# Peptides against a protein of PDB entry 7UQJ: the designs that were tried, part 58

Target 1, 160 residues: chain A of PDB entry 7UQJ
Amino acid sequence: PELYQNFNITPPRGVLFHGPPGTGKTLMARALAASCSSDERKITFFMRKGADILSKWVGEAERQLRLLFEEAKKHQPSIIFFDEIDGLAPVRSSKQEQIHASIVSTLLALMDGMDNRGQVIVIGATNRPDAVDPALRRPGRFDREFYFPLPDVKARFKIL

## One batch from the design tools (peptide; made by RFdiffusion4, then SolubleMPNN)

Design b1_p11_7_s1 (from b1_p11_7, 4 letters changed)
Fold by OpenDDE base, seed 2:
Structure b1_p11_7_s1 (fold): chain B 160 residues (1-160), chain C 160 residues (1-160), chain D 160 residues (1-160), chain A 11 residues (1-11)
Amino acid sequence: as target 1 above (160 residues)
Amino acid sequence: as target 1 above (160 residues)
Amino acid sequence: as target 1 above (160 residues)
Amino acid sequence: APLEPTPATPV
């Protein structure tokens, strides 16, 4: 949040981190949360994994998403990080259709229902941006996308 | 750690992590420390920030460095991680000359004074490798350097 | 990598990365692969996710594991990274018993069948080391475990 | 058991 102010960038409601696995998407989201929390303005960081929301809560996934967004709103300023969001919100054409479609619809509604004045930022991370429902990538949702390239193999030589 | 044995790479005394901010240098150092600690052989991880050593201890920075290295030596196997080492050891040409020169000299002496058999690894992280005194980048010191590339700059702009 | 040489620890065939989500396990594995690949000695990095191997290949998971290990052996030096290995090889007491038990048994056999001279390193990553079958954590398999702690919040401030 | 939601780490 403070970072957006410092950069004079209007905070997106949603940011899509995409790139190959292990490019640091989850790390970056946590680091962003930590960097945006000054001593004066602690940010609450919520992390969920797309597959875990589906697998654990198939019948209550919508309710759990609603609760998550309400909790994030209650603890503003907040970041909601969805790791592997392609697991939570696959393209509507995928055959596990009905349950996924309702979850996607709920997530869309929750993102649309966030007031622009809300200090809740949603970060979605995926290895496959094309597997994310295009409806999530529209303005007011995940309207900003970040490609995390593999650090060039040459650049990693000396670390480990 | 084990990968270097399989690749027959001699461990440096010092490793320089470099790359733009938020590329995961500090996280990598922590992950390395945590990784190298097995249940049987816990590694002691010491973390210091270059600017914090200067700012907190301008008159005692040399003594604090000596104490840090002695503590690391006492708690072997150990990792000393210097985050933002360019803040601790700027190039000698920068006008805060005299105090920085003595700290650099002390750090050089401490790294040179580590026996090759010592189980103390020093990791320096910087966003500006060219701002680090070249003397620190010589063999037996930070002789291995790691570039942490930005996830494509275009992909970082939308996170913040 | 170099840390293990300094610690005089024989490289395991298998390394278990464990710790909370977003501690950089997958990033570290990729960093390891990239770091170990010199211009002269490129390391081949194979990445699989435990849940993806199960979900895509339930009837061929064993065959796919065998093929993966053969491919890794063919392209030595190599790293096989299993992200979320607790999804691939859950503890034998979990009720989806029979299919999981055979996959675990196959993975065990593949790790045991690697020659000590092989330049294939296996990295398993999990958020739940206790959910990984204890048989995988035995000597010659994932005999080294790496705890990726959450970088202390104070330590995250400096990454970005 | 549902993986407990990683508690909101106050950042």
Scores: peptide ipSAE 0.000, ipTM 0.193, DockQ to the pose 0.081; fails the geometry check
Fold by OpenDDE base, seed 5:
Structure b1_p11_7_s1 (fold): chain B 160 residues (1-160), chain C 160 residues (1-160), chain D 160 residues (1-160), chain A 11 residues (1-11)
Amino acid sequence: as target 1 above (160 residues)
Amino acid sequence: as target 1 above (160 residues)
Amino acid sequence: as target 1 above (160 residues)
Amino acid sequence: APLEPTPATPV
C-alpha cells in the first residue's frame, strides 16, 4: 500500500513474480512488506507455499485459502505471498485435474472477491510462469508480472 | 572460490544457509556464484532441490547425486546448491528411513570424498536446520552455518 | 555485521554495488541486511534514494544525511542503503555543481567520521559507477565494489 | 505445518 501510494501506483490486486529459482522473488516480497510497513502502519505478511497447501491440506486446501484471505482482510494492510504458486495452480493437465481445478477455482474466486478498495496485495512467486493457470494471469488477479532474471554469473565482484 | 580466495578464507567443503523461508538463502547462493565468477574464470552453478531429488529420481537419487558431484568436479570451480536440503536429508525419522538413510549416506560419502584441493563448494539451504541430519553438519561437510533471519520487522525503513 | 563476523571480515565502511538496472543490487542489500540480523541481534536497515534526497530536501539534504547517519549509529548494528547513489553524488559536472558539491562533501565527511568500531555499514547502489564521485570510492568510504552484471546468456545454468 | 502467518509485522 504505502509503496504504491508513495509511487502513486494503484496497487495491483495480484503481482506475479516469475523467474529462475533463487532470483530473490520471496526476498523481494518480504522486502516490499518491510518497506511498506512503518511504526504507524504495520503491514501483515502472510506466506504460503503452493505445494504445502496441496499436500498438507488434502480436502481442506479451499478452506485454508478462504481462511488466509479472510485473515489477510482482517489484518489489512496485508500482503499474501504464495511461493511456488505453480504448485498450487498448475495449468490444467489430465491426471490430477479435479482437485487442482477446485483449488484453482477457489483461488480465482478469492482474488475476484477482493474489492480493489482493500489494502490486501497478493504476490505469487513461480519459477515457471507458463505452468501457472492462465486464468490467474487475467486482469483483476495476477495482472502485473515481474521477471526476476538470474543474477549474472559474470558479476566480477572486484572486492578491491 | 574467488570470494573465499579474496577473503583469504579456506573455502568450506559445505555451507549451510538456514533461516525462515524467503530470507534470501537461494539468492545469496546465486549471488556468491555470480561474485566468484569472472570473464576469465567462470563458476559453474548447479542447483538441485532436495524434494525434487527424492521425488523425481526414486531409486536413482544416489546416482543423480554422484553424477552431480562428478559434473561439479569436471566443471570446477563450481558451486552445488541444494535448496530445501532438509527435504533430501531429513533427520532420520521412522517411516521412510531406509531410502532416506541411503541418500543421506551417499551425500555424506560425496562430501567426505571432496578433496579440500577441489574448487567445489556445496551450499545447502533449509528453513529448518534442526530437520537436517546432524551428520551433514559435522566438520568436513556443512561445517559452516549462516543464519538468514527474517528481515527484522523493526527495521524502520523510514523512507522519509 | 554477523555475515562479516562469521566470515571474519572487517566490515567495510562502505560497499558500492554497481551494474546494469535490474541486476539485483537493491535485492542483495536487503538480503545482506536480513542475513546479518538474528533474533538476538536485530539489524536496522535504512534506505534512501539519491535522487529523493536531492529533490525532496532542497536545502535540508545535508541535515537529512546527518540525521540518517546519527540514527544509524543510535540503532547499530545498522545498514544504510543508498539506492541510485549516482543521483546523490554525481561526478562534479558544471551546472548544479555547488549544491551537489555540498551534499557530496557532507556524505564524505559522514563516511570519514564513522569509526571502524561502529557496527554501521553503508551500501551504495548505482547503475553507473563512473558517474559516482571518485572521492566516494576511496579507502575508508566505498572501499569495496561489487559488480552486478546483466545475466550473461552464456551462464550455462544447466539445470539438468 | 504451513508457515504460520507471520504475525503482523510490527514495524
Scores: peptide ipSAE 0.000, ipTM 0.353, DockQ to the pose 0.083
Fold by OpenDDE base, seed 4:
Structure b1_p11_7_s1 (fold): chain B 160 residues (1-160), chain C 160 residues (1-160), chain D 160 residues (1-160), chain A 11 residues (1-11)
Amino acid sequence: as target 1 above (160 residues)
Amino acid sequence: as target 1 above (160 residues)
Amino acid sequence: as target 1 above (160 residues)
Amino acid sequence: APLEPTPATPV
């Protein structure tokens, strides 16, 4: 959050956290949510797991996404964090193309429909950015990508 | 590792990290791995995701678990981190009982078969400790459980 | 970073991450650095450990701090992360007052000397915010403080 | 029961 202001970078509608698993993407998203809420300005943090949206809401995943974005907008300033977004918007694999394509299309539309004036940030976390539909990685969507490197062994040794 | 030695605490065979998603369970596991590796004593950190072991290795999940434990033992001192271990060892739900039961049984056997002399620590992370098979939570397995609370809103506000 | 812009919050010159050890402060700093670097805008992340600056550079710690800030300014946009900043800027304890006071004074001067137009963010991480010289916690320095709660003390006590 | 979506934690 701070860096985009400091750098005169238009805050993206969406931020993609990517990198090897357990590099702290989910923690970062939570800490970003925490860091941006003050006593005067509470940020509402919405967390969903991509695979859970698909698996729990068969046939309702699109509706759940819409409701999530509506609720986030209602409670703005808000952060929507998708953990494992590659599970929500997988690259179109041949055999289940229709359902995934529909959910991806809904997510695209929801991200595109976010008025730039909306204080809603979408954060997607993935271990596999290449498994996220490239359409989500376009400007106006997840147009910012953030690599979470494995802390170098030396850097880890300094944390400990 | 170092802490267990420093406190004369028998290192558990398994440690269960539980708490709401994105409370830093995976990060803590990595930080523990890093904390315990010195320049003289490199800890090998093995990370697997419970759901990935089931989904990617249909019919080979048990073999992959065995190989993982063997590799961890070979590269000891080692940490085996299972992210989302509830996905690997779900409480026996009726319809898929046999496959899950077999994988759980293999994991139990692997944890029981770890000689206390082995410098292998198993860390399981879950958002749902009650969704983890109670057999895994017995002494000699995941006999240490660690609740990762949601950072209180105030604590989040302090992180932000 | 992004949220400070989104919330019309003047990005601090310095951000203090505080909270018990292994709550993800260092990981958060790295992830912030990663999150702020795009393919178009690489952020240079400088990491130093407070204790290392004191211990490795006896008599040169001030010079090393100056060089660090100069290098960060040269490679802006930049993040300077001080891990264990309480080791760099301890509260004035009687017996080693002069050396620590000088290093703290240098750090204060460097933070004060950062033109608000400089795209350099300083992040300090500590487990002991009360061990950080209060002069560093004033406006224009580490004027943002971020508490990383332990996952419940019970959770850590069980990891230990 | 579908695990209720973790209520929006006010950050």
Scores: peptide ipSAE 0.000, ipTM 0.293, DockQ to the pose 0.089

Design b1_p11_7_s1 (from b1_p11_7, 4 letters changed)
Fold by OpenDDE base, seed 3:
Structure b1_p11_7_s1 (fold): chain B 160 residues (1-160), chain C 160 residues (1-160), chain D 160 residues (1-160), chain A 11 residues (1-11)
Amino acid sequence: as target 1 above (160 residues)
Amino acid sequence: as target 1 above (160 residues)
Amino acid sequence: as target 1 above (160 residues)
Amino acid sequence: APLEPTPATPV
């Protein structure tokens, strides 16, 4: 809280981590969760993978998203991390099946339904921000975006 | 070089990164690739995801593995990083389809076929080392294993 | 070997990992240790936290540093990782107590006392390279520095 | 086998 308060930053309802694969998006999300959880106030970290929600829960993906958000709300303060969110919420204009459109619509509704006072932060990680539905990137959803550059190869050369 | 020379570290043909998800296994693999690649000698980094090889290349997964190893050999020095290798090479004792057994057998043969002088390193990342076929964890394959612990929450709190 | 040999990387006596908290500095140090350890030659990884050396070992911090370096030398090849090294080695010009100046002086002497052929690498991690005594950043000590960028400082500001 | 869902880790 104070870390967030001291930066005068309204807790984003949603944050999009984007950049090349293996730039530490998932690690950073865990790190933020860890850095926000004090001895007095542990943050619950929920991790899901976009493609796994689609592949494992064919026909139940919407229900699993609802349950995830309910569980996150129950365990406040919480972080929901979606790894590979482009696999969960592809661009609507892509000729991808009605199932994807329904899952995107459910995720939109769940993010819109979070109270401003909610202690639930959603972090999406993608290698392709342009493959994420623009509706998810609007204010009140994934309204903050962070680029993860490749670790400059030259930087690490100087170490080893 | 001298770091590794001084440590008398035989380059592993294969390295298994294991630990909880989002502990930075993928980031580390990229980081090693980066730290190894100089201005004079860039390491080519090949990244594949275990489940993607199975799902995207049904019936072609073996051919895609062969092509990947040929391309890595052509672009020496190279790192092949398999993210979620437990998805590519599940334990044979799991009643999983003949396709998985064939892919495991192909990967075993490709790793065994690498010359000791080869400038190709294979890194597998998994959240479940016990879900990886033990045949892949034998000497000459993924013969080195590295545990990625969860970043201690307490460590990061004191940093922020 | 050849991968690492081909990268002509002089083993740094000391490497400073700097960058915002949670950028994977500690993770990188552990994985470098891991990648350096073979079946034939395991690298011993010593981890200490700068603030912990000061807080847990009031009046013994110098002795604990000496013991740590002796133990690392005994278990060669070794990596000593100091997390939060700015807590151990603050800038001398900061009106911080005589205790800090003595610990810095001990660390300087220990790093200077390492033979060029020593198989002990010291990695310091900090969020504030400017808070680390410049004497530690001189040639033969932490002479190599690596920046771990945040996803845009605006990222954490906007998230936190 | 489907990758087990990563359990919620208290961080």
Scores: peptide ipSAE 0.000, ipTM 0.358, DockQ to the pose 0.093; fails the geometry check

Design b1_p11_7_s2 (from b1_p11_7, 5 letters changed)
Fold by OpenDDE base, seed 3:
Structure b1_p11_7_s2 (fold): chain B 160 residues (1-160), chain C 160 residues (1-160), chain D 160 residues (1-160), chain A 11 residues (1-11)
Amino acid sequence: as target 1 above (160 residues)
Amino acid sequence: as target 1 above (160 residues)
Amino acid sequence: as target 1 above (160 residues)
Amino acid sequence: AALTPTPAEPV
């Protein structure tokens, strides 16, 4: 919020961080949370991993998403960070993946239901933006995309 | 490719990055990809996580591996990075793990089928090289092994 | 050990590293291992991922935990690091999760069975301390909790 | 037992 307020830009509902894994998408999402949080204005950071929502919450993933968004709304200003969002919202494959289709549909509805005046930012991180359902990349959802290029060799040796 | 060309060394088919987790194996694989990619010669970087191939592609993992290698061949020069390759190619345990045995067999066949003149490098990262099937560590497969030591305390506090 | 010896504090049996993912919990656990390991006194670092123990060792997870603790005891001073320990020891859900309940019970027994004079430190890392069974957070188990805050923007841009 | 969501880390 503060970052977007400081830049006089309307905070997007959703931001897609895409790019090669280990480029610091998760790290940047968290940096944004930390930079936007002051002693006066704590930003609540929610993090979920897409694959974990599918695997740990078989049959309850939709409910867990709803609860997450409700909790984020209760604790505004907040950031919901989905790491590996392609694991949660894969491109709609065959008719038989009803479970994946329902989770994607729930996430779409939750993102569409966010008031633009709400201080809930959703950040999705993926290594494969093309593996994310295009419906999530539409205006009012993950409408901003940030490419995380590979750090050059020198930048990486600082991380190693 | 360029790294190996610049050193006048025949590019290995497979490179095993092993060492403790959080030592930057994934980061190095990506640094190599970025350092070998120029504006003139883009290296296509494919990344898969071993456990994700088993869990997300139950019954189709072999097909997904074939498609990955075909796509890498189509987009040469390319790097296929398998993170947590021990999750994909565990040491052949008991006869009952037919599914794991088939995936390992498929990966072996795909690596053996790579032309040495092809610009496809396969990088496997593991925290447990002894948990990788020894058949993958034979000449013509993951025949080069790079140990990633733990960063010292000072290096780690720069990452924290 | 040395860190705790240098501070004249009895090493806890278990330390829970909690906080947002990518805050360097795994890295810190390893930094502690590296800082406590000298040429004269090598600390043996054992690492397991909670979800991997459940998925890779279906039906043998208890045995693998016992073997891990025995090996750690044999190679003292040692650190056992459980990454994503919430994957191994989730909060006891419904009666039907007998497998999870048995693994948690085994881990509890192993931690309780550690001699306080033993130089085996168990570090659990989780992004969700509330998803860890409260029984593991009791005195004599994971009785010390370290919160890993998000690195500030500046710290993070050094990692990127 | 509702998995208590990771307490919102107060940033």
Scores: peptide ipSAE 0.000, ipTM 0.236, DockQ to the pose 0.070
Fold by OpenDDE base, seed 2:
Structure b1_p11_7_s2 (fold): chain B 160 residues (1-160), chain C 160 residues (1-160), chain D 160 residues (1-160), chain A 11 residues (1-11)
Amino acid sequence: as target 1 above (160 residues)
Amino acid sequence: as target 1 above (160 residues)
Amino acid sequence: as target 1 above (160 residues)
Amino acid sequence: AALTPTPAEPV
């Protein structure tokens, strides 16, 4: 929020960093956290990997998300960085619907429940913005997107 | 400055990016420049390598630093990025004292001469913050430091 | 290899990352290692700086290269990253020919001796691909090149 | 998927 308050911008509740793998999304999030941290005002940086939340906390992912947001709120100003957020909140596909729908719904509720005065910024990083549930990309959620271009690597990294 | 003006923080005149090689210091500086650049407000990014200034401009390094800061001031808002700043302003060791002392003294004067209203951010990158002259790390100079950790690549980087 | 096996590409024995300084070559190599590392399959990442091998191991550089390749082979799948490879294997210039020729010849032999089935990828990074011995850029060695451009930061990078 | 931070332009 303050990052954006200070730009006279209504703080996005979330920022989506998207772009090909290797474009420095995680590094950017850490540097933003650091650049906004002064001796007087330390920003707390929370990093979670989307696939790790889903895989390590099968059945507790919702609770872990709630705890993460509560901890971030306790340690304001804070940044929550979700690396590979497409692994946490994939587009609702029929066969993974119930578990993913619950996690996505929890994340939506947590982002919607953040007061505009809260000094918690959520950064989602993905290599596939189209693999992120469109509900997360709506105003008041990940409503700002930053494209991390490939450095014009003439190498066709066909990263399939 | 504006990044920090917008945080109601007295803009550090300089920021030291330190950490192991290949932790993305240069890339971060560029990413900060771009993230702060809008269509309405382009940040000009100046990159210099410390050892190159010292080696290419033996006897003119001071003049080149002055010209760099004048050019950065003309193209506000701007970032001056010194890669390998420990090569430009090494800790004063007795045998290299005169030439290095002159360059360090010029850089100190240029950083001290930056008005708090100036939209020039100086970023120094080093792998060895302890190899940077402590005079550059004082308040009003490189008074903010950012550690770039090794990405927590679950790969055992045995950097032997 | 597996990165390339998964692409049904005959694994290059080596990949040359070239481009201006601070375009993220080292970070790219690390992130490739990380992205290919799963919980089931950790990639071991070996980093060496070309100039450091030449300067630290004067007279033993060949032995150190052999040991590095043997260690990489023992810890398959692995990536050997040579930062500033132009410092390890400069173009054969007459005055440094014997020592550099021996190191280059050893590196050539090590790259040629890698079985196509070996899970060792060699990545060389340079700011000057034309300063790398053309013998290293032949098929079966650094036969793939990736240009790392300056990010198209709308910031006028006057890299003077 | 290599983490080279390119400058994010605000969209």
Scores: peptide ipSAE 0.000, ipTM 0.253, DockQ to the pose 0.088; fails the geometry check
Fold by OpenDDE base, seed 4:
Structure b1_p11_7_s2 (fold): chain B 160 residues (1-160), chain C 160 residues (1-160), chain D 160 residues (1-160), chain A 11 residues (1-11)
Amino acid sequence: as target 1 above (160 residues)
Amino acid sequence: as target 1 above (160 residues)
Amino acid sequence: as target 1 above (160 residues)
Amino acid sequence: AALTPTPAEPV
């Protein structure tokens, strides 16, 4: 959060957390939500799992995304965290191309439709950034990418 | 691992990490693996996602579990971490009862078959402990349970 | 990093991560560093352990701090992470008052001397925020504090 | 068996 201000970088609409599983991506997203909540300014944290949006809402995944973004906008300042975003917006090469393409298109439109003045940050977490549709990784979408390395065993020893 | 030896506590065969999503369960499991790895004694950390074992190995999920436990036993001391174990061993009431029941049965047998002398610890993480088959939560299996509370929004405010 | 920009919050010169050992402070700091590195904009992450700066550099700890801040400034954008900052900047009540006071004074001066336009963030991690010199916790220094709750020590004892 | 509430890890 703070670094973008420092760097005179336009705050991304979306931030991609990527790295091996269990590197703390989901934890970090919650930390960021917590960090940005002050007693005066509660940040509303919306968590969705990409695969859950796909699986639970057959034919309504787009509507669920729209509702999520509308709710996030209503409850500004807010963070939308997509856990396993590669499950929501897989690369278009999946054999169910039409449904995936529509969900991706809706997510793209929702991210593009966020006025940069909106206090909505989208965080996507994935273990496979290359499995996320490249269209989501373009400027104005998930234009910030954050690599969560496996802490070196040596670095872990110093943490514990 | 070392603490159980030091305290003459029979090391659990399985530990269930439960709590809301993004409470740090996966991170904790990795931290434990790192903590227990010394420069002299590297712990092998096996991570599997319950839903991935189910989805990637249609008809071979049992074999994959067996291979995982065999590999973990071969690479002792080891930790087997099941992320989203409720996806691997859902309560028997799921509409695909036979396949789930067989995977659960195999996991039960594998956990029961771990000689307590084996330096293999199984960690299951779930957001829904009640969605985990109660048979897995019995003594000699996931007989240790750890609740990961959502950091209170207030505690989050103190972190940020 | 990003949220300070979004909220028009002047980014702190320093952020204090506090909480019991193994709560993920160091992991969070690394994740923040990773989070702030894009492919276009690599953040240089400087990690130092407070006790190591004290112990390895008898009589040169101040110089090492100066060099660290100079290097961080040279490699902007950068994060300086002090692990165990209470080991670097103990409260002045320690029986080796003069050496500690000088290191604290140097760290204070370095933090105060950072132009807020500098793209250097300082993160201090401690298990003992009350063991950190209160002068470091003032506005313009470590003016943001982040509490990392332990997962219950009881839960750790049961896992380990 | 009483679930030992594990305080949340810092996120």
Scores: peptide ipSAE 0.000, ipTM 0.312, DockQ to the pose 0.214; fails the geometry check

Design b1_p11_7_s2 (from b1_p11_7, 5 letters changed)
Fold by OpenDDE base, seed 5:
Structure b1_p11_7_s2 (fold): chain B 160 residues (1-160), chain C 160 residues (1-160), chain D 160 residues (1-160), chain A 11 residues (1-11)
Amino acid sequence: as target 1 above (160 residues)
Amino acid sequence: as target 1 above (160 residues)
Amino acid sequence: as target 1 above (160 residues)
Amino acid sequence: AALTPTPAEPV
């Protein structure tokens, strides 16, 4: 919130961090959460991993998503961070189990149901932006994308 | 290599990065690889995810580990980074499938078989150091541990 | 602190992170701050932007620098991070306003006045290391430099 | 735990 207020930017509903593994997507999300909370305004940071929601909560993944968004709304200002969101919301294919389609639809509905005036930001991190359902990348959802490139191997840290 | 050479430190055979999710473990490993490579000495960075080795290579995970260490030795100086190493080498429990025990034993043997003069560093990252087999944390394996804490809630970034 | 203690390295008084925009300099500084704090030893991270110190604190920038270093000393172990330090301490030119010269001299004096035994690390980040006053790059100030290059397209991360 | 501690305050 304050990061965006300080920049006079309307906080996006959703931000997609994409780039190769270990490019600091999760760290940046935490650093943003840390840089948005003050002694007076603590930001609550909620973290979930896409594959964990699917594997740990078989049959309750939709309920867990709803509870996550409700908790985030109760603890405003808040950030919901989905690590490995491609594991939660893969591109809709004819080979997708009905369970995956239902979880994607629930996430879409939860993102659409967030009031624009809410102090809740959703950050998705992925190594494969093209493996994320295009419906999540539409306006009002993950409508902003940030590329996290590999730190270059040619980085001569010249410790002089 | 060069980071440790520049610090006059014998490169550890293995380094365990542990701490809460999104504390920059993977980023630090990549940044260390980047910082140690020069235009003349390119460090080859090999990245694997513990759960991916188990899930994608059922029946070949041992062979994939051997190939990974052989490739790392061929491309010296090199860093092998295991993200989520607790997924590859969980604590030996009576409930573990024989396959998990064999993969852990293979990783132990590969780490023990690394010549101390080798320009190969192994970095393991975990969110749960207590879930990593204690045999991996012995001298000559992951003998150095680095804690990656949550960016402190009390870190008053006082931008006055 | 702990990163340097764990390496048996005297923490540098100052570290200069330099490289193209978006190469992860700020992210690395935050990751280092995070990785050096433990549950027992919380590192206080102070962040300033060079241009912000000049623009927001016209006539008080020197006092703000003094207060920043005093706060960092009170909250040991601590990291002071100057983002865009080339905006704070440009190369001394005949065209520089007396105000810029005084701020640079104050920063130099503050860095020189840090006891080597202090658990205060100063990190400067710049996209233009040649635009930073060479006096800041002397031993006992920003005496270690880390290059953050553009991610080279030729970095064959062979993700096999 | 899926709830991370409240990150430190933006200054």
Scores: peptide ipSAE 0.000, ipTM 0.359, DockQ to the pose 0.071; fails the geometry check

